Peptides against a protein of PDB entry 1ZZD. Designs and how they scored, part 83

Target 1, 109 residues: chain A of PDB entry 1ZZD
Amino acid sequence: FQVVNPYLLRDLVDLGIWDEGMKQYLITQNGSIQGLPNVPQELKDLYKTVWEISQKTIINMAADRSVYIDQSHSLNLFLRAPTMGKLTSMHFYGWKKGLKTGMYYLRTQ

## One batch from the design tools (peptide; made by RFdiffusion4, then SolubleMPNN)

Design b2_p19_5_s4 (from b2_p19_5, 7 letters changed)
Fold by OpenDDE base, seed 5:
Structure b2_p19_5_s4 (fold): chain B 109 residues (1-109), chain A 19 residues (1-19)
Amino acid sequence: as target 1 above (109 residues)
Amino acid sequence: SEELKKLEEIEKKYIDEAV
């Protein structure tokens, strides 16, 4: 399976920084490029992994999808370090965004 | 309510943080 987003791969190649070392780095970092100093911030913003996106963004995306669907879709939340506070936060915000009928799936790293 | 305030504080703390 593809460990790296093909578009990310392309961009890294275009930057001239793609090599076996980079590949291994990304594997170790679970696809994250946030720690790479030689990658423009624009690309870092574009290629955030599911572990690097805020609850707000994830829930907003889910809310946006729900506008155009008749049935509730599952909301997948990827928490690196789940805490009661984080869980409470996401449920409260989700509730405020009208995701009362939404199904939540919590996945941990 | 106090409960609502607590929820808002929790939300404020975590909502914009990476998951």
Scores: peptide ipSAE 0.231, ipTM 0.833, DockQ to the pose 0.700
Fold by OpenDDE base, seed 1:
Structure b2_p19_5_s4 (fold): chain B 109 residues (1-109), chain A 19 residues (1-19)
Amino acid sequence: as target 1 above (109 residues)
Amino acid sequence: SEELKKLEEIEKKYIDEAV
């Protein structure tokens, strides 16, 4: 499992902030750059990890894919702190968006 | 229904939050 996105690595190098300290920081933060003050917000928005994307965004992406997929596809969810409320919200919204199957895979951080 | 309303409230609370 790759902790650092290769495109993110490129952009950090281009910003001149990539060094051993940054590498160790990203390892400890599971690839997240959200807490870095020297990274532009635009890049933070672009390089959100799977743990930092909203339920709505994840479901919308899945719904968009389903338009072109004949067979049912699995929905993978990544939750940092799963609760019944969060799971219910995800399932309900997914159902409204036309997803035929519920959650197939749940991974916790 | 009341059940539907509850589901909508739960959705409203969590749908835009990071997972």
Scores: peptide ipSAE 0.220, ipTM 0.828, DockQ to the pose 0.702
Fold by OpenDDE base, seed 2:
Structure b2_p19_5_s4 (fold): chain B 109 residues (1-109), chain A 19 residues (1-19)
Amino acid sequence: as target 1 above (109 residues)
Amino acid sequence: SEELKKLEEIEKKYIDEAV
């Protein structure tokens, strides 16, 4: 069980804010640093968890890597609270981006 | 088509929101 990205850990150490309290906080927050007031916004943007990224960003990343993956790979989408609208949006945008296989797996928090 | 427009509206609503 690892909720802290190793690179995030490094950056938090560099900021001088890493301690046992921070570790426990991140565990309770499932790795999210969005609620931390003493973390620069650029780091918050960089280390968004999969649950905190927009559909567009996720699908763009998937489209980019799909160029170099074989046919056995699939697109995984993560939703905290799936709705028909969100799912439709994802499928439609993915289709426009040329994702031939569309969404194979839906993960929920 | 009307169906396409509906899809575009749905996309517009959700595409930039956190999942």
Scores: peptide ipSAE 0.231, ipTM 0.833, DockQ to the pose 0.701
Fold by OpenDDE base, seed 3:
Structure b2_p19_5_s4 (fold): chain B 109 residues (1-109), chain A 19 residues (1-19)
Amino acid sequence: as target 1 above (109 residues)
Amino acid sequence: SEELKKLEEIEKKYIDEAV
């Protein structure tokens, strides 16, 4: 699979920080740039991996999409370390946001 | 209710954390 997002690659090249070392770093970090000190915060915010986005953001995005999709579409949840607390939090917030389906797929890193 | 408060506490703890 592709470790580096092609748009991220472009932006890193534009920043002049792309090299073999950067490539190897991203491979070891599974595509994450969050730990790079030479990357602007705005890019870090833009290029978060699925494991680095908050529950709130994911659910808000799903709630927004639910207006345009039928209930056959499932919410994809990516949890690094799922716990009862995290799952409860997600379900509670999702309920408050009025998600029309409780179906979801849970993935772990 | 007390149960609602518990849910709110759980939500507050995890909702803004990375998944």
Scores: peptide ipSAE 0.214, ipTM 0.818, DockQ to the pose 0.663

Design b2_p19_6_s1 (from b2_p19_6, 9 letters changed)
Fold by OpenDDE base, seed 4:
Structure b2_p19_6_s1 (fold): chain B 109 residues (1-109), chain A 19 residues (1-19)
Amino acid sequence: as target 1 above (109 residues)
Amino acid sequence: DPEDEEELEELKKLLEELE
């Protein structure tokens, strides 16, 4: 599965810092590059915004695809006081678990 | 599944509010 979007991957490759270790780091960080010391701040700022936009897009795409699929795996998480960050984390968690085209269910407590 | 679709729409709505 692909945790890193193609554009981020490209940029990381261009920086010469992409490797298996980086991949695993991103997985553990739910796709965030904010904590990477070897990434220029400019890229961090860029993907901070892009990251948020992308999450919305991904969910929308999933919704659209659901119309054309009979069944899909789903991830049901219970969150207290959900935030965008938590939703993003949930998304990447689902992706990590192989729910590539699955639906994400958020239940608030 | 209609129920799943509705829940997903609710999630989409939540995303709109959080942005």
Scores: peptide ipSAE 0.014, ipTM 0.296, DockQ to the pose 0.060
Fold by OpenDDE base, seed 3:
Structure b2_p19_6_s1 (fold): chain B 109 residues (1-109), chain A 19 residues (1-19)
Amino acid sequence: as target 1 above (109 residues)
Amino acid sequence: DPEDEEELEELKKLLEELE
């Protein structure tokens, strides 16, 4: 059972960006907001999670790798040297737009 | 589906702006 950080909830509401889609996204991302394009950097810094810190280190080690994102249909994206922020933004945007299928991230060297 | 393709194009535009 995951609970949204109450302070984060407050700040997102104040920004006017809180909705059911945002809630579901946060649940699937374990509370991460690092990749959200409409969230101020100050909030991202404030609400960094242990997971995000660890992933940043991992991503830095694999900066030369690429990420391929696919849907069950022919909806594919390819990014060079993606950051966690980019991945999160992509996932959130797809979620918000209501893509029919989930995105799967494949990292390749 | 045409609708999904349009959404994908919008996503691509967003990513370009973030780079």
Scores: peptide ipSAE 0.014, ipTM 0.336, DockQ to the pose 0.044
Fold by OpenDDE base, seed 1:
Structure b2_p19_6_s1 (fold): chain B 109 residues (1-109), chain A 19 residues (1-19)
Amino acid sequence: as target 1 above (109 residues)
Amino acid sequence: DPEDEEELEELKKLLEELE
């Protein structure tokens, strides 16, 4: 389960470049658009990769059932330097936000 | 914003169509 920024998805659709190929590209690039030659630099500057988004934001997006790349019912968190305390805090925060399923996958950069 | 929520739902449908 990889959360996609709904505003990014909107902008890609508006550009007319959203398709299955783009979807697969984003999966392989962990949501990064920085390497896309057909995306305006303005959008690259505007949007951050999943690694630059706070874990709280990711949890909020998941809890609100925002758009995601696949239809899995899991929550993936991306951490640069996870600690036990931070993981615990995120777990409880997700619970408070109404997530029925806790953190399923932890990915590190 | 209700308009934003409607757009989000449309985007979700589009995503499902591509999968």
Scores: peptide ipSAE 0.008, ipTM 0.266, DockQ to the pose 0.019
Fold by OpenDDE base, seed 2:
Structure b2_p19_6_s1 (fold): chain B 109 residues (1-109), chain A 19 residues (1-19)
Amino acid sequence: as target 1 above (109 residues)
Amino acid sequence: DPEDEEELEELKKLLEELE
């Protein structure tokens, strides 16, 4: 399963574009909405910023070895070819580890 | 691990460029 930002889910629902197809798209794109043609650019920009802020937080947390002792090499892999999808994945990882109760989980049918 | 710290620093730089 993949953790999704609950606010993103809300906004997609509000746009009336949330469906099974959208769900599968997000799974394949590691939570990125940047490639969606039917999402307003303003929303894309908003969540780009959210991801960036979240990644900054994760990096700060990773400075504590006890939190990300086995994840440093994984972070390194993301740096080789950074995409919004990969950044989102790292964000979701952080949330999964620390804030599972506040997240929505997407699963394949 | 010094190598890990270097990677984290590079990631910080990348994020700074994105902001």
Scores: peptide ipSAE 0.013, ipTM 0.287, DockQ to the pose 0.061

Design b2_p19_6_s2 (from b2_p19_6, 8 letters changed)
Fold by OpenDDE base, seed 1:
Structure b2_p19_6_s2 (fold): chain B 109 residues (1-109), chain A 19 residues (1-19)
Amino acid sequence: as target 1 above (109 residues)
Amino acid sequence: EEWEEEELKKLEELLKKLE
């Protein structure tokens, strides 16, 4: 079942905007606060869901880690609407960044 | 996330050539 991030809940309460309406909004938005006009951008950046994080950034970080890792590591990638083109682009991007393995765990929304 | 349409097209063409 869907679980609200406890830290997000705390911050929304501190902002004084937490109520039943907000709860229902988050449920319908799968935990995303990006569309809320009364939430500071700093919090929006902090509480991005896995679907709102740049996968290129994830690949970049993985590539940086791979320099210091002897073995292949698991990499989870998330796409809202995967297509063959997107998957291919991600694969080549990872390859160009020097990832040791092309094995990714793909999750879809 | 946004992916460049032109880059995607190039990759698709590359795959087509390899098939």
Scores: peptide ipSAE 0.055, ipTM 0.470, DockQ to the pose 0.229
Fold by OpenDDE base, seed 4:
Order: sequence, then C-alpha cells, then structure tokens
Structure b2_p19_6_s2 (fold): chain B 109 residues (1-109), chain A 19 residues (1-19)
Amino acid sequence: as target 1 above (109 residues)
Amino acid sequence: EEWEEEELKKLEELLKKLE
C-alpha cells in the first residue's frame, strides 16, 4: 500500500526536505505531515490524511451531494478510535442529514 | 471528533429500549 501521497512526495522533494529520514517518519506517522515543523501550514492543510479530516464534514458534503446524486452508497468514513457511541452518532447523523445509507463503509486505523 | 453529547445520550437511550 502507498503511505505517502504522490503529490505530497513531489512537494516535499520540491521543498528539499525529502530524504530517507523523512520517508521513515512518514511511514511511522501513517502519512501525516502535521507534526513536521519544516512544512508550511498551507501544505499541512492540503495534505490531511483521512484520519485528520472531520468525518462530520465528510457526511455534510455527502449529504449536500445527495441532493443531486446518490452518493450514500459510496460514502467511506474513517475513525481512528471507533467506539459504539461514535459509530452510533455517525450513523444517525448521516441519517439525520438525509443520507439513504448513514454509513456504508467504515475504516479504522 | 466531537459529537453532540445530548444527541448521543438520546440515541443511547433509544437503543436501550430496543434491546
């Protein structure tokens, strides 16, 4: 599997900070650059991993899209530390937002 | 991520009733 986004890799190379150490760092961080002090914030904002994105926002966007197209059956949600409460909340939030399927795919870290 | 505690509580109560 690919840990590092290819575009992120390009940008890190362009910054001149890509090396073996950086590679190993990203592997251990599952692709996250949020902890890197030598990376501009704009890049951190751009290259958020799925674990760093608000799933509520994802649901909101999916719900907005569902007004025009059926995206409910293709929605993937990601939780770092899922609990029954979180799962329930996400499911019903999706339902509340009008998704036909509150949560189709769930992935965990 | 943060979820509304009040809503979660309500849902949990409903789930208990369904058990």
Scores: peptide ipSAE 0.079, ipTM 0.472, DockQ to the pose 0.299
Fold by OpenDDE base, seed 5:
Structure b2_p19_6_s2 (fold): chain B 109 residues (1-109), chain A 19 residues (1-19)
Amino acid sequence: as target 1 above (109 residues)
Amino acid sequence: EEWEEEELKKLEELLKKLE
């Protein structure tokens, strides 16, 4: 099985920066390439981990889908460093967007 | 990710009206 996203691996190889050190770096960074100075920004934008994408965007997408679905589907959200304020904000934001069930799973790093 | 505190306050106020 692959620890690294196969498409990311391909692109890193194409850049000529893939090696054992890079592999170990990605493992320690949970797949994030955001901290790598030798990676183009376009690739950083493309390969965001679940911890790096906007959870608000995820909620928006879920709300958009709910327009076509009678019952709201389960929603998984990811927070690296959750606070009570952030959790409350997400809850209310989901409510505002019309999510019936709201957060089904909250995952923390 | 940043969450708008102002929006949160608006939502809280709305919730209070619904209660």
Scores: peptide ipSAE 0.064, ipTM 0.424, DockQ to the pose 0.481
Fold by OpenDDE base, seed 2:
Structure b2_p19_6_s2 (fold): chain B 109 residues (1-109), chain A 19 residues (1-19)
Amino acid sequence: as target 1 above (109 residues)
Amino acid sequence: EEWEEEELKKLEELLKKLE
């Protein structure tokens, strides 16, 4: 089952735009609201799916956390349309940022 | 998100210097 973010559901209800059509839209769009015209940009930024956020930002956050631990936590990365070049760039970027463990789990859409 | 080829080249050059 695809689970809709409960906070997103609440906000869509508060906006008065939640209905069966919206539900079906989210299912077909894998939870993305980026294409909805009646949703404020602030909410679109808040509810970006894992396929829509910057993976560089995720790496930066992981590197920041790694400063405070002996071994870096495992990191999950998501790419919608991966290429060898993108994968290599991400690997080198993580290395450059000084991740201690370098344990990366890559998922593709 | 875009991972520029220029960035990749810079990183590869850095790697070569570290070897």
Scores: peptide ipSAE 0.069, ipTM 0.442, DockQ to the pose 0.586

Design b2_p19_6_s3 (from b2_p19_6, 9 letters changed)
Fold by OpenDDE base, seed 5:
Structure b2_p19_6_s3 (fold): chain B 109 residues (1-109), chain A 19 residues (1-19)
Amino acid sequence: as target 1 above (109 residues)
Amino acid sequence: DEWEKEELEELEKLKKELE
């Protein structure tokens, strides 16, 4: 099993911070490097897990595709710590962007 | 709302990194 993105692994090795401890940390963090103090911010921004990327961007991409189809295709969204407020906002945003089906799958960490 | 604010902040960060 490979929890770590191969490109991320390369960059961590190039930084000289890759070791067994780092590997175990990433496993426990589901591949996230956001909590590592010794990693440059630019790498944190580059390597975000599905739980850390902008879900609005995902909705925008889905809406762009749905313009050319009758029914909205399946949409998977990921929230690390969902709240009723966030869910409501996402629902309304999707509706505003013209998604007919709305959220098909919602995963929580 | 708070969700919109957070999403826009993340987008701005990503755009900056891609420049």
Scores: peptide ipSAE 0.043, ipTM 0.472, DockQ to the pose 0.038
Fold by OpenDDE base, seed 1:
Structure b2_p19_6_s3 (fold): chain B 109 residues (1-109), chain A 19 residues (1-19)
Amino acid sequence: as target 1 above (109 residues)
Amino acid sequence: DEWEKEELEELEKLKKELE
């Protein structure tokens, strides 16, 4: 798998901040640039990793889709350091939003 | 259905216990 998004790589090069140190940093951060002070917020918003996307937003979108589809599509959720509390909260929230199927696939970092 | 109600009840209990 590729740690660094090719488009992100391009933008980092364009910013003039790409070097070996940056590469190693991204590897250790699993591709996240959220902690970099020298990266514009616009790019941080654009290149959020799957672990940084609001899972609540994903659930909301899935709920919206479920209204218009015959079968609920696979709902994939991604969590950093998942706890039982977080999982329960998300499952409960999804249930309240009308998801009739449980969490189809859970990935953990 | 009844299954859904039971699941919801269980989830509510778990949520309350974990908060």
Scores: peptide ipSAE 0.019, ipTM 0.321, DockQ to the pose 0.128
Fold by OpenDDE base, seed 4:
Structure b2_p19_6_s3 (fold): chain B 109 residues (1-109), chain A 19 residues (1-19)
Amino acid sequence: as target 1 above (109 residues)
Amino acid sequence: DEWEKEELEELEKLKKELE
């Protein structure tokens, strides 16, 4: 697997802040740049990791796509602290949003 | 939705941890 997004790598190089130290930092931070003081906020907003974004947004986007396809794409959900209740609620939310399939792959941090 | 509320709270906590 790739820890660093290739496009993020490019932008960090363009900023002139990419080096071995930065690489090791990103590895320890699981790809997150949110804690870097020398990175513009616009890049932090762009390169949020899967653990740093709302999964509801992911479900909404999937629901929008499902309108145009025969079968909904499988979704990867990333939760730090999953519970049975949370998973059930998210499943029903997706269903209410019009997902044709309820296929969700759960990933935990 | 309660799950959304919990998710937002977790995200806020994560943001604070990353600052």
Scores: peptide ipSAE 0.049, ipTM 0.502, DockQ to the pose 0.037
Fold by OpenDDE base, seed 3:
Structure b2_p19_6_s3 (fold): chain B 109 residues (1-109), chain A 19 residues (1-19)
Amino acid sequence: as target 1 above (109 residues)
Amino acid sequence: DEWEKEELEELEKLKKELE
């Protein structure tokens, strides 16, 4: 299982901050660099993990794809701290966006 | 709802940072 994206590795090396400590940090953070103060915000935005991107964006993308295909692709959502309210909201949002197939998989940290 | 509001705020921040 690859924890560190090879392109992220390259950029961290270019920044001169890559070392064994950084590697271990990324392992413990499941690849996230969001908490690193010495990383430019631009790189943080570029290398957001599946846990850090907007789940609404994922739903929107799925809905957009459904316009061109007969059946919606399987939808996988990732929630850091799921609540019943959030789950219900996402379900109804997907429905309102016209997804033919609901959420198949929910993954949590 | 509250979830959508939070997601939109995050998207707006991200959008501005990427411009």
Scores: peptide ipSAE 0.056, ipTM 0.414, DockQ to the pose 0.096

Design b2_p19_6_s4 (from b2_p19_6, 10 letters changed)
Fold by OpenDDE base, seed 5:
Structure b2_p19_6_s4 (fold): chain B 109 residues (1-109), chain A 19 residues (1-19)
Amino acid sequence: as target 1 above (109 residues)
Amino acid sequence: DKEWEEELKELEKEKELEE
């Protein structure tokens, strides 16, 4: 289950970069625009997902991690010795620090 | 993701109506 912020589409259209290619890209990236070179950084900051924020925190805190990106999956981080408590704390900490105005995209995994 | 694709499709339709 994924909740999508409808304002992202509007902004991409306003930029004149919305097309079928962009659509497919977003699908494969689970709504993330972070990797798009033709999108202003301001918009990238605005439309960060909960997972992106949380994963950044995890990456910074974890000594040994693996990042997995696939067309059919959201970003996944694998720790060498993950615990539920540690993962929960890292996710919520990252979320709280990164999302001050609420989430734009949420995906249940 | 099929669910994401469907949601995006609906958003596109809505945007077209607003234009």
Scores: peptide ipSAE 0.015, ipTM 0.400, DockQ to the pose 0.015
Fold by OpenDDE base, seed 1:
Structure b2_p19_6_s4 (fold): chain B 109 residues (1-109), chain A 19 residues (1-19)
Amino acid sequence: as target 1 above (109 residues)
Amino acid sequence: DKEWEEELKELEKEKELEE
């Protein structure tokens, strides 16, 4: 069971940049979008927020939505350290969009 | 990663159904 972030995929599709090349890139980069030049910085800033959330908090939030997280197969994103402001934005965005399945863990560069 | 690829396919199909 591999945990996948559904928001990232949706946003890439909405940007019209999702294709086979992008898919393969993400696979090789373990889902990290930090190095993608064609991804707006706004999205990078949005997705770097989860790093400040404790593992317990992440699991609890997912459990509230009946989402199973297997940390051993979790997706790890490597971004710059998020700010509290960005963290708040991420939570708001996530709740608004609704988490269907998957979760990723952020790591700083 | 085979598991990752399979999960991406599932999510992609789900997105297409929502459109």
Scores: peptide ipSAE 0.010, ipTM 0.323, DockQ to the pose 0.024; fails the geometry check
Fold by OpenDDE base, seed 3:
Structure b2_p19_6_s4 (fold): chain B 109 residues (1-109), chain A 19 residues (1-19)
Amino acid sequence: as target 1 above (109 residues)
Amino acid sequence: DKEWEEELKELEKEKELEE
């Protein structure tokens, strides 16, 4: 099944349209941006072909972000026995927390 | 995806409880 693309998250932030509403939208739409009116068609076309990253990459990203998130012990429990749903949620949580702490530019992939 | 929403709510709730 589809997993949220971290590059998509970056692009949404660059567009200045990332907020709590967008987060909830992506969750309910399984990461799809096709229905968003404020996203350029070029980006929609780009992400028609790339919807996922490897599970290993997701785990690595989640683990990396967990270093800078409070309650890292709780996140580590998820990493020990993760489901795809948990990993995706952790990615969103960690990414959002990273933005709050100025970690947006921690990785450029 | 309801699974994502539930897991995210759990994460947020857990954070709130630990703060």
Scores: peptide ipSAE 0.028, ipTM 0.340, DockQ to the pose 0.146
Fold by OpenDDE base, seed 2:
Structure b2_p19_6_s4 (fold): chain B 109 residues (1-109), chain A 19 residues (1-19)
Amino acid sequence: as target 1 above (109 residues)
Amino acid sequence: DKEWEEELKELEKEKELEE
């Protein structure tokens, strides 16, 4: 059970604003960062999309992009076992490889 | 692609820990 989105947690840590107060804020706001003045609008837009789009759709799009940045063998791995777990893992991998920009563009399409 | 497979396995373990 995870209360906070792992990507959001990472980004808040990277911004240097993650602390116990932030954790409690997110709990009371059901994970919303829209009301935070010290968060860039780009991140607000990104995570707004996370709440507005089904997780399955987000994972599919992220997984698709993750495949594009990898070799044919990674594509074969994806196609061989396209489970939700694999898609999620690829989503995380894609994020680590710079999926932020990709997600931003996908939101605008 | 062993690097990809290892990374995938690690990410799956991390996800399980976070759930």
Scores: peptide ipSAE 0.028, ipTM 0.344, DockQ to the pose 0.089; fails the geometry check

Design b2_p19_7_s1 (from b2_p19_7, 11 letters changed)
Fold by OpenDDE base, seed 5:
Formats: sequence, structure tokens, C-alpha cells
Structure b2_p19_7_s1 (fold): chain B 109 residues (1-109), chain A 19 residues (1-19)
Amino acid sequence: as target 1 above (109 residues)
Amino acid sequence: SMKEELEKLTKLAEESDLR
């Protein structure tokens, strides 16, 4: 059971493109609207799924947060199709950014 | 060396979108 983000639903309704087809599209695309040509880019950026957010950005955010946290900070990453090379790079990039802890949890599709 | 390898990997990571 998947629930559509209510704010996304609202925006799609406002765009006049919400229908049963759109609903099914979102379900099959795991909530992604990136492939929709008639959706403004700003909305695509706003409603990026956890799978679509740059992992580099996530690492940067985690590193930034860790500056203000005394205890070890957990890092969670979501990858659609991770490779060993990418995972290794991410690990060392996180280290370079000064993360207090390594990758705590990795979720893959 | 380990240091060189780490630097290489770090550089690659910094230049990557990591997607």
C-alpha cells in the first residue's frame, strides 16, 4: 500500500494532470515525477524521492549536521543501483567530509 | 600506498555525483 504525498497530489491537481492514469504512473514509478514532461522542474526538484536525491548531497548534509552534534551521527543512503565503486567512493567521501561515523544504513532497490 | 589510494578514492568521490 502506497500513499501519494498529499502536497504532490495537490500540485498535480492544480496542474490539471491528476487522474487515475497519473496515479498508476506514480505507483509504478515509486512516486517519481521526474519523467513527466508537463511538470515544472521546480516541482520535480521539490518532490524528489529518496532514490533521486544526490547521495553526495545527503553526505554533505550529514556532515553539516554532524558539526553540531556531539554523539556519533548516522548516515542513511538510498541507491537504486549501487556499484562497489560508488559505495567505496561514497564511504571515503564521507570520511573526507569529517563524518563521525561511517555509513550506518544502506537501502537499495 | 594506503594514503595515495585514499586520496585517489576521495578525489573520485568529490568529482562524482554519487548517483
Scores: peptide ipSAE 0.020, ipTM 0.372, DockQ to the pose 0.746
Fold by OpenDDE base, seed 2:
Structure b2_p19_7_s1 (fold): chain B 109 residues (1-109), chain A 19 residues (1-19)
Amino acid sequence: as target 1 above (109 residues)
Amino acid sequence: SMKEELEKLTKLAEESDLR
């Protein structure tokens, strides 16, 4: 079961591009509008799915949080197409950023 | 050395596209 973001729906309606075809497109693309040429880039940036958010950004945010807490915190990462190389890169990047605790949850699409 | 290898891997991680 997939739920469309209500704000995304509103914006697509306002753009006049919402129809059954668009609905089916979103379903097949797991909610992503990144591939749509007629959608402003600003909206694409706003409505990135959890799979499209930079893992580097997530790690940076986790590192920033760790500065203010002395307890272990959960780091949740979502990977669309994980490879061993990418996982290794994420691990060492996290180390470089000073994360005391490794990945607690790794979720894949 | 292990330290040098770690530094290389860290550099690669920083340059990698993690998106």
Scores: peptide ipSAE 0.018, ipTM 0.346, DockQ to the pose 0.677
Fold by OpenDDE base, seed 4:
Structure b2_p19_7_s1 (fold): chain B 109 residues (1-109), chain A 19 residues (1-19)
Amino acid sequence: as target 1 above (109 residues)
Amino acid sequence: SMKEELEKLTKLAEESDLR
């Protein structure tokens, strides 16, 4: 079950491009609008799915949280088309950022 | 080892992508 971001829905309506076809498109794209040619880049930058966020950004957020959390926390990673190289890079980047725990959850599309 | 773990995770991830 997929729910469309209400703010995204509003913006798509404002653009005049919301219809049943668009709805089905978003379902097949897991909420991503990155592939839509008639959407301004500004909106594409604004609306990112978890799969479109930089893995480094996710790791940075986890590292930042560790400053304020007394208990150990696990890093959740989200990968699109993961490869050995990507996994290795993320692991070492997390280590470099001083994360107390390694990767606990790996999420894929 | 870390390498073995990463290999396993990579395999699982690739299999998931093939669904």
Scores: peptide ipSAE 0.014, ipTM 0.271, DockQ to the pose 0.060
Fold by OpenDDE base, seed 3:
Structure b2_p19_7_s1 (fold): chain B 109 residues (1-109), chain A 19 residues (1-19)
Amino acid sequence: as target 1 above (109 residues)
Amino acid sequence: SMKEELEKLTKLAEESDLR
């Protein structure tokens, strides 16, 4: 089940835009506020969901972390609508960035 | 070679929009 981020709830209340309609909107949008025109961009950036972060950025972050850890680590990538082309690109990009083979996991929305 | 092919593929991947 979906639970609204308590900090997001607070900020939306502080903006004076929280109501039942907003709640239902968030449920329909899987927690995303990116489509709301009356929300400051700063808040949109702060509350990006895992589905809204560039997969390239996620891979870069994972590669950066791997420099500082000796033990094996796994990478979870989240795709809203994966295609074969995108999956292939992600796989080889990850490989080039030095990610460990077999440590890539795909999660779909 | 296999290495060259993989290198080409990785370059293409870097140029792709992974968002």
Scores: peptide ipSAE 0.014, ipTM 0.332, DockQ to the pose 0.649

